# Designs tried in a protein design run: peptides against a protein of PDB entry 3QIS. Part 67

Target 1, 334 residues: chain A of PDB entry 3QIS
Amino acid sequence: PSLELSRREFVFENVKFRQLQKEKFQISNNGQVPCHFSFIPKLNDSQYCKPWLRAEPFEGYLEPNETVDISLDVYVSKDSVTILNSGEDKIEDILVLHLDRGKDYFLTISGNYLPSCFGTSLEALCRMKRPIREVPVTKLIDLEEDSFLEKEKSLLQMVPLDEGASERPLQVPKEIWLLVDHLFKYACHQEDLFQTPGMQEELQQIIDCLDTSIPETIPGSNHSVAEALLIFLEALPEPVICYELYQRCLDSAYDPRICRQVISQLPRCHRNVFRYLMAFLRELLKFSEYNSVNANMIATLFTSLLLRPPPNLMARQTPSDRQRAIQFLLGFLL

## One batch from the design tools (peptide; made by RFdiffusion4, then SolubleMPNN)

Design b1_p12_4_s2 (from b1_p12_4, 6 letters changed)
Fold by OpenDDE base, seed 3:
Structure b1_p12_4_s2 (fold): chain B 334 residues (1-334), chain A 12 residues (1-12)
Amino acid sequence: as target 1 above (334 residues)
Amino acid sequence: RSFEELLEEMRE
C-alpha cells in the first residue's frame, strides 16, 4: 500500500490561548489495494501528538484512488497554556502517519505561540506591570523563576518585601484588577451574572485585550467579562488557594476563625487576590435582587476554581470534600 | 467603595 500526501509541513503562526487553528491536507490511496492509516506515537511517546494538537480523522480506511481530508487542529487549552507561556514547550511536533503494512509518513508541525496572561502564575503577573505581549519571552522565564523564589520566601515569612525596590510587585495582577473592577462597576445589576455564558468571540477579544493592553474598559458583555474571570482563575497554574493549603481549608471549613488563619498563610499575591475576590463577591451579593446571584451559587462556582484539589488528590475528591470546600468559601461570602 | 478602598481592606 502507498499514500500520496498533499502536504507534509504545517506552520501555525501566532497560536493563542483558546484560539483554534486548523490546517488541512489530503491523503490519497495511489495504490491498488485498500489501506488503513493511523497516526501513531513516536518511540517513547504515549500519544501520537502533543496535548495542544490533534488530527481529525486520526485513523481510517481508504479504497484505491480514494482521498480523505485530514484536519490538524491546534488548540491551546488550560492544560497546555502554562508550559507554552514559559517556553518549556513550543509549537513544534512530528506526526507519524502510519500505513498498515506500508510506510511511515512524517509530518512536521511548527509555529509560534503568543504568551497569555491566562495560565501565567499570580506571582509573575504581580511583577508584570505591562501587558504580557510587551514583555520579552526571556524576561517571562526570569519572572516565573523569581516568582517561585518569592513564593517560597513569603511562605517562610522570612524577608519583608524590600519596600524601596523600583520593582515592587503589584498587590494583585492588573488583569484581575481590570476584570473585577469592570464587573464591580458595570455588572453588579446584571441579571443572571455568572449564570449566563459569554460569547466565544467576546472572550477571545477580552483575552487579546488583557494580553496586549491596559484598557480603560474591557470589551464585551458583562457575561463575557464574568466568564473571562472564571477562565482566568481556571487557567492559573497554581489556584488562588495554593495546593499546599487545600486539605487545611477542608479541615477548617466549619470554623471561620481557622479559615481566616489558613488564608493568612497564603503567599502575599494569592492572599491578596483571594481577599479581593471575596470582597467583590460580597459586594455582588448585596445586589442579589437584580443579578440573581446567591451565596450558595457563588460558593459552588468559585470553589472549583479557587480551591482545586492537588493533582494527586483530584481522583479522590469525595462529595464530603466538595461540601467542605464550598463551606470554606461560604465563610467568606456571608 | 473604590478599588483602592478594597485594596486597603486587604492590607489589614
Scores: peptide ipSAE 0.032, ipTM 0.756, DockQ to the pose 0.206
Fold by OpenDDE base, seed 5:
Structure b1_p12_4_s2 (fold): chain B 334 residues (1-334), chain A 12 residues (1-12)
Amino acid sequence: as target 1 above (334 residues)
Amino acid sequence: RSFEELLEEMRE
């Protein structure tokens, strides 16, 4: 069996969070026998590609002189955004197109990623006074390392020794402030807020706006700004309620005093973001006659974003754990 | 209410 490939080198320029890019190529059976093709893992890999890449179709059968189009799709989700922001991973891969009883064909994937405030830690964002695209990548790495160390010190209640003139971190990320301040000013009377989806083009504009600027006004509809807040919270590498406190939140769900004590043990930036979001959501609930928002809907929606099970808990959240998590959040909304 | 007023309410 033999294939001819129209292209073997692919470049994905300016890859961004949640922006799909596609490159296409053709494979043709230039042999006299039918062939089966598949993308296969390299010797040390479990998958044929990195999590931000896919081929469609990834396998198939070609008769003699048959041609098929293959799409290479690059999409950075919440699962890949953090490692790309830090430069731990890059827009580089090698795909192996295998022919049954034939030759391997290598495809080279390359490109560049543009960092996002989405998928960046709350600790790092509190240290960023400028848009993330203005921050040198080297400084971004240092900010994530420093942020990890500060999170650990905060959890251990270790008093920082030297008051070195480290610029005081922001109380909350400017990106969260921009989103919530916009919603507070313009969306409190918005019918079906957090129930109506945003527009994908507006979501991309909001992400690009937050990554590149400090706007006076966020572009797009109130629904798109509301969905951008949900996407931001979902994309956090560490949820607003840190994984270390997850079980304690569930255990305390019916004791409002213990719930407040658990929140007081969050790292300063996480605690501030949590209290800020709860204050905003309580204010939004006062306008329920206009926005159709109720406490049960909000608690159900935000619980999945703010209170995630730790990655080491292979078990899907039980219906009981989900109800406890919702009850925990309700104690801050009512 | 300013963001500052919301931040003050969070300090209590």
Scores: peptide ipSAE 0.034, ipTM 0.754, DockQ to the pose 0.181
Fold by OpenDDE base, seed 2:
Structure b1_p12_4_s2 (fold): chain B 334 residues (1-334), chain A 12 residues (1-12)
Amino acid sequence: as target 1 above (334 residues)
Amino acid sequence: RSFEELLEEMRE
């Protein structure tokens, strides 16, 4: 069997979080026999491609002189955004298009990723006074390392935050501030806030806006801004309530005093973000007659975002654990 | 209320 490929090199320029890019190519059976094609893993890989890449179709049959279009889809989800932001991973891959009883055809994937404030740690974002796209990639790496070291120091209570450091971190990420301040100003009377989905185009505009600028006003509907906040919280590599405190939050869920003590043990940036969000959500609940928002809905929605089970426990989360997690947040909303 | 006022209320 033999294939002809219309293209073997693919460049995905300016790949962004949640923005689908597609490149198509044709494969043709220029042989005299039917052939089966498939994308196969390399020798040391479990998958035929990186998590942000897919081929469609990834396998198939071609009769002699038959042609098929293959789409290479690049999509950076919450699962790949952090490793791409840090430069641990890159928009580079090699696909192996295998032909049964035939040859391997290598496809080269390349490109560049544009960093996002989505999927960046709260610690790193608190150090970023400028939009992430203005921060040199080398400095992003340094900010992540410094952020990790400060988280560790904060958890260990070893070193007071050097209040004398020439660059005081922000109390909360500017991106969270921009989202929440917008919602506070314009969305408190918005009917069905956090219940109506945003528009995907507006969500992309909001993400791009936060990555590239410090706007006076966030573009899009209140629903899109609200959903952008949810996406931001979901994409955090470490949730607002650090994984280390997850079990303690569940254990304290019915004791409001212990709940507050647990929150006080969060790293400074995480603690500030938590308190900021809770203050905003309590304010939003005062307008329940207008926005149809209630404490149970908000607690249920934000629990999955703010109080995520550690990855090792995710498969074991009971309905009781979820109810305790909701109860924990309710103690800050009521 | 400014963001600063909301942050001050969270410090108390």
Scores: peptide ipSAE 0.033, ipTM 0.755, DockQ to the pose 0.184
Fold by OpenDDE base, seed 4:
Structure b1_p12_4_s2 (fold): chain B 334 residues (1-334), chain A 12 residues (1-12)
Amino acid sequence: as target 1 above (334 residues)
Amino acid sequence: RSFEELLEEMRE
């Protein structure tokens, strides 16, 4: 069997979080026999491509002189955003298009990723006084490394950060402040807030706005701004309630005093974000007659975002654990 | 603390 490929090199310029890019190519069976094609893993890989890449179709049959279009889809989800933001991974891959009883064809994927405040740690974002796209990539790497070290230091030393350092971290990320301040000002009376989905185009505009500027007003509907907050919280590499406190939150879920003690042990930025979000959500609950928001809905929604099980426990979360997690959050909303 | 007081502390 033999194939002709219309292209073997693909460049994905300016790849962004949640923005789908597609490149297409054709494969043609120029042989005299039917062939089966498939994208195959390299010798040391479990998958035929990186998590942010997909081929469609990834396998198929071609009759003699048949042609098929293959789409190469690049999509940076919450699962790939953090490693791309840090530069640990890059928009580079090699795909192996295998023919049964035939040859391997190599496809080169390249491009560039544009960093996002989505999928960046709360610690790093609290140090970023400017939009992430204004931060040099070298400094992003340093901020991620330093964020890990300061998280460890802040857990070990409840030392007040010296008030006098010119590099004092923000109390909360400016991106969280912008989203929540907008929702507080404009969305408290919004019917079906956090229940109606945003528009995908508006979500992309909000993400781009937060990555590139410090706006006076966030673009888009209140629903899109609300969903952008949910996406932001979901994309955090470390959830607002750190993974190390997850079990203690579940164990304390029915004791409001212990719940508050657990939250007091969060790193400063995480603790501030948690308190800020809880204050906002309690304010929204005062407008329940207008916004249709109730404590059970909010607790159910935000628990999955704020109090995520550690990756090693995610597959083992019981309905009881979920109910305890919801109960933990309810103690801050009521 | 009111939400407004928290917002003011975040603006300082």
Scores: peptide ipSAE 0.035, ipTM 0.764, DockQ to the pose 0.647

Design b1_p12_4_s3 (from b1_p12_4, 6 letters changed)
Fold by OpenDDE base, seed 5:
Order: structure tokens, then C-alpha cells, then sequence
Structure b1_p12_4_s3 (fold): chain B 334 residues (1-334), chain A 12 residues (1-12)
């Protein structure tokens, strides 16, 4: 069996968070026998491609002289954004198109990724006074490493913030401030806020705006700005409530005093973001007659974003655990 | 509530 490929080299320029890019190529059976093709893992890999890449179709049969179009889809989700922002991963891959009883065909994937404030740690963002696209990639790496070390030190109650670290971090990321300040000013009377989805084009504009500028006004509808906040919180490498405190939040869910004590143990930036969001959401609930927002809806929605189970416990989350997590947030909304 | 007011509540 043999195949002819119309193209073997693919370049994905300016790959961004949540922006789908597609490149297509054709394969043709130029042999005299039917053939089965499949994308296969390389010798040391479990998957045929990196998490941000997909082939469609990834397998199939071709009769003699038959042709099929294959789409290579590049999409950076919340699962890949953090490792791409840090430069730990890159827009580079090699795909192996295997022909049964035939040869392997290699496809080269290359490109560049543009960093996003989405999928960046709260600690790193609190140190960024400028848009992330203005920050040199080398400095982004240093900021993430330093942020990890400071978080660990903060959790260990060890080192007083050495007075000599020149620039005080922001109390909250400017990106969260921009989103929440916009919603507070313009969306408190918005009917069905957080219930109506945003527009995908507007979401992309909001992401690009936050990555590249400090706008006076966020573009798009109130629904798109609200959804952008949800996407931001979901994309955090560590949730606003750190994984280390997850179980303690569940255990304290019915004691408001213990709940406040648990929140007080968060790293400063996480604690600040949590309090800021809760203050905003309590204010939003005062306008329930206009925006149709209620405490149970908000608690249910934000619980999944703010109070995520640790990766090792995700598969074991009970309905009781979810209800306790909701009850924990309700104690800050009521 | 201004951002400054929200920041003040966060300090309490």
C-alpha cells in the first residue's frame, strides 16, 4: 500500500488561547490495494499528538484512487494554556501517519504561541503591572518560578516578605479588576447575567484586549464580559481557593467562622481575589429584581470555578462534596 | 462601590 500526501509541513502562526486554527491536507491512495491509515503515537508517547492538536479524521480506509481530506486542528484549551504560557511546551509536534502493512509518513507541525493572562497564576499576574504581551518571555518564566516559591513560603509561614523586594505586587490581578469593575459599573442591571452565554467573537476580543492592553472599557456585551470572567477563573493553573484548602472548605461548609478562618490561610493574592469576587457577587445580588441572579445560582456556578477538587480527587467527587462546596460559598454570599 | 471601597473591605 502507498499514499500520496498533498502537504507534510504545517505552520500555525500566532496561536492564541481558545482560538481554533485549522490546516487541511489531502491523502490519496495511489496504490492498487485498499489501505487503512491511522495516526499513531511515537515510540515514547501515549498519544499520537500533543493535547492542543487534533487530526480529523485520525483513521480511515481508502480504496484505490480514493482521496480524503484531513484537518489538523490547533486549539489551546485551559489544559494546555499554562504550559504554553511558561514556554514549557511549544507549538511544535511531529505526527506519524501510519499505513497498515506500509510505511510511516511524518508530518511536521510548527508555529508560535502568544502568551495569555488566561492560564497564568494569580501570583505572577499580581507582579505584572503591564499587559502580558508586553512582558518578555524570559521574565514570564522568572515570574512563574518566583511565584511558585513565594506561594510555598507563604503556605509554610516562613519568610516575612523581605522589605527589599522593590515593587509591591498588586492586591489583585489587573485583569480581574478590569473584568469585575466593568461588570459592577455596567452589568448589575443586566437581565440573565451569568445565565446567557457570550459571543465567541467578543470573547476573543476581550481576551486579546486583556492580553495586549489596559483598556478604559472592555469591548463586547455584558454577557461576554461575564463569561470572560468565568473563563479566566476556570483557566487558572491553581483555583482561587488553593487545592491544599479544598477538603478544609468542605469540612467547614456549615460553620461560617471556620470558613472565614480557612480563607484567611490562602496566599495573599488568592485571598484578595476571593474576597473581591465575593464582595462583587454580594453587590450583584442586590439587583436580583433586574438581573435575575440569585445566591443559589451564583454559588452553584462559581463553586465549580473557585473550589475545584485536587486532580487526584476529581474522579471521586461525591454529590455530598459538591453540596458542601456550594454551602461553603453561600456563607460568603448571604 | 468604588474599587477603593472594595479594596478597603478586603483589608478588613
Amino acid sequence: as target 1 above (334 residues)
Amino acid sequence: MTFEELLKEMRE
Scores: peptide ipSAE 0.027, ipTM 0.723, DockQ to the pose 0.196
Fold by OpenDDE base, seed 3:
Order: structure tokens, then sequence, then C-alpha cells
Structure b1_p12_4_s3 (fold): chain B 334 residues (1-334), chain A 12 residues (1-12)
């Protein structure tokens, strides 16, 4: 069996978080026999491609002289955004198109990723006074390393924050402040807030706006700004309530005093973000007659974002654990 | 509006 490929090199320029890019190519059976093709894993890989890449179709059958179009889809989700932001992963891959009883055909995937404030740590964002696209990649790496070290020091209670670092971190990320300030000013009376989905084009504009600027006003509808806040919280590499405190939150869920003590043990930036979000959500609940928002809905929605189970416990989360997590948040909303 | 101003308004 034999194939002819119209293209073998693919370049995805300026890849962004949640922005789909597609490249197409054709494969033709130029042999005399029917053939089956498939994308196969490289040696030591479990998957035929990286998580941000997909081939469609990834397998198929071709009669002699038959041609099929294959789409290579690049999409950076919450699952890939953090490793791309840090430069741990890159827009580079090699696909192996295998022909049954034939040869392998190699496809080269390359390109560049544009960093996002989405999927960046709260600690790094608190140190970032400018939009992420203005920060050199080398400095992003330093900010993540410094953020990790400061988090570890804070958890160990060992070293007083060196007050001598000339640049104090922000109390909360500017991106969270911009989203919440907009919602507070313009969305408290918005009917069905957090219940109506945003527009995909507006969400992309909001993400690009936060990555590239410090706007006076966020573009898009209140629903799109509200959904952008949810996407931001979901994309955090570590949830607002750190994984280390997850079990303690569940254990304290029915004791409001212990709940507040648990929150006081969060790293400074996480604690500030949590308190800021809870203050905003309590304010939003005062306008329930206008926005149709209630405490149970908000607690249910935000619990999955703010109080995620550690990766080792995700498969074991019981309905009881979920209810305790909701109850924990309710104690800050009421 | 500053972060501190917003937090103040949310407490009133």
Amino acid sequence: as target 1 above (334 residues)
Amino acid sequence: MTFEELLKEMRE
C-alpha cells in the first residue's frame, strides 16, 4: 500500500487560549490495493498527539485512487493552557500516519503560543502589574518560580515576607479586579446573571483584552463578562482554595468559625481573591429580585470552581463530599 | 475605582 500526502508541514501561528485553528491536507491512495490508515503513538507515547491537537478523521479506509481530507485542529483548553503559558510545552508535535502493512508518514506540527492570564497562577498574576503579553517569557518563568517559592514559604510559616522587595504584589490579580469591578458596576441588575451563557466571540474579545491591556471597560455583554470570570476561575492551575485545604473545608463545612479559620490559612493572594469574590457574590445576592440569583445556585456553581478536589481524590468524590463543599461556600454567602 | 474602594462599597 502507498499514500500521497498534499502537505506534511503545518505551522500554527499565534495560537491562543480557547481559539480553534484548523489546517487541512489530503491523503490519496496512489497504490493498487485498498489501505487502512491511522495516526499512531510514537515510541513511549500513550496518545498519537499532544492534548491541544486533534486529527479528524484519525483513522480510515481508502480504496485505490480514493482521496480523503484530514483536519488538524489546534485548540488550547484549560487542560493545556498552564503548561503552554510556562513554556513547559510548546506548539510542536510530530504525527505518525501509519499505513497498515505499509510505511509510516511523518507530519511536522510547529507554531507559537501567545501566553494568557487565563491558566496563570494567582501568585504570578499578583506580581504582574502589566498585561501578560507585555511580560517577557523569561520573566514569566521567573514569576512562576518565585510564586511557587513564596507559596511554600507561606505554608511553612518560616520566613516573614521580605518587606524589602521594592515591588509589593497586588492584593488580587488585576484581571479578577477588572472582571468583578465590571460585574459589580453594570451586572448587579442583570436578569439571569450566571445562568445565561455568553457569546463565544465576546468571550474571545474579553480574553484578548485582559491579555493585552488594562481597559477602562471590558467589552461584551454582562453575560459574557460573567462567563469569562467562570472560565478564569476554572482555568487556574490551582483553585482559589488550595488543594492542601480541600479536606479541611469539607470537615469544617457545618462550623462557620472553623471555616473562617481554614480560609485564614490560605496564601495571601488566594485568601484575598476568596474574600473579594465572596464579598462580590454577597452583594450580587442583595439584587436577587432583579438578577434571579440565589445563594444555592451561586454556591453550587462556584463550589466546582473554587473548591476542586485534589487530582488524587477526583475519582472518589462522593455526593456527600459535594454537598459539604457547597455548604462550606454557603457559610460565606449567607 | 480602586480595589479598596470596591471592597468598601461591598461592605456598606
Scores: peptide ipSAE 0.025, ipTM 0.719, DockQ to the pose 0.140
Fold by OpenDDE base, seed 4:
Structure b1_p12_4_s3 (fold): chain B 334 residues (1-334), chain A 12 residues (1-12)
Amino acid sequence: as target 1 above (334 residues)
Amino acid sequence: MTFEELLKEMRE
């Protein structure tokens, strides 16, 4: 069996968070026998491609002289955004198109990723006074490494931040401030806020806006701005409530005093973001007659974003754990 | 601290 491929090299330029790109090619059975094709993992890989890449179809049958179109889809989700922002991963892959009882065909995937404030740590973002797209990649890497080290130092309560010549970090990321300030100004009376989905095009505009500028006004509907805040919180590599405090939050869920003590143990930026969000959400609850927002809805929604189980426990979260997590957050909304 | 107070503190 043999295949002819219309193309073997694919370039995905300017790949962005949540922006789907597609490249298509054709495979043709130029042999005299039916053939089965499949994308197969390399010897050391569990998957035929990186998490941000997909082939459709990834397998199939071709009769003699049959042709099929294959789509290569590049999509950076929350699962890939952090490793691409850090440069730990890149828009590069090699796909192995296997022909059953035949040979392998190699496809080269290349391109470039444009960093996003989405999927960047709160610590790094607090150090970024400019849009992330204005930050040199080298400095971005340094900021992430330094952010990890400072988080550890902050948790250890060891070194006062040397008030030295390094620019004081922001109290909260400017991106969080921009989103929340917009919602506070314009969305408090918005019916069905956080209940109505945003528009995908508006979400992309908001992401691009936050990555490239410091706007006076965020583009899009209040629903899109609200959803962008949810997406931002979901995409954080470390949730607003750090993973190390997750169990303590559950254990304290019915003791408001202990809950506040747990929050006080958060790194400064995480603690500030948490308090800022809780203050905003309490303000929205005052307008419940207009926005249809209630404490149970908000607690349920934001708990999954702010108080995520550690990756090792994610598959083991019980309904009781979820209820405790919701109760923990309710103690800050009421 | 109210939301307005926190917003004020962040603007200073």
Scores: peptide ipSAE 0.027, ipTM 0.721, DockQ to the pose 0.547
Fold by OpenDDE base, seed 2:
Structure b1_p12_4_s3 (fold): chain B 334 residues (1-334), chain A 12 residues (1-12)
Amino acid sequence: as target 1 above (334 residues)
Amino acid sequence: MTFEELLKEMRE
């Protein structure tokens, strides 16, 4: 069996969070026998491609002189965004197109990723006074390392945050501020806020806007801005309530005093973001007559984003744990 | 309410 490939080198320029890119190529059976093709893992890999890449179809049969189009889809989800932002991973891969009883064909995937404030840690974002696209990648790595060390120091109560450095971190990420301030100004009377989905095009514009600028006004509908906030919170590598405090939040869910103590133990940036969001959401609830937003809806929605189970416990989350998590958040909304 | 005002209310 033999294949002819129309292309073997693929370049994905300016890959962005949640923006699908597609490159197509053709494979043709130039042999005299039917053949089966498949993308196969490289030696020691579990998957035929990196998580941000997909081939469609990834396998198939070709009759002699048959041709099939294969799409290479690059999509950076919340699952890949953090490792791409840090430069731990890159838009580079090698695909092995295997032909049964034939040879392997290698496809080279390359490109560049454009960092996003989505999927970046709260600690790093609090240090970024400029849009992330203006920050050199080398400096992003340093900011993440420093942010990790600061989180650890804060959790260990070892070092007072040196308030004296000219580089005081922001109290909250500017991106969260921009989103919440917009919603506060323009969306308090928005009917079905957080219940109506945004437009995908507007979401991409909002993401690009936050990554590249500090706008006076966020583009898009209030629904798109609201959904962008949800996407932002979901994409955080560490949730607003750190994984280390998850169980304590559940255990304290029925004691508002203990709940406040648990929140006080969050790293400064996480604690500030939590309080800021709760203040905003309480304000939004005052307009429930206009926006149809209620405390139970908000608590249910935001609990999944703010109070995520640690990865090791995700599969074990009981309905009781979910209810406790909701009750924990309700104690800050009411 | 400005962000600064909201932050002030959260500090009090």
Scores: peptide ipSAE 0.026, ipTM 0.721, DockQ to the pose 0.184

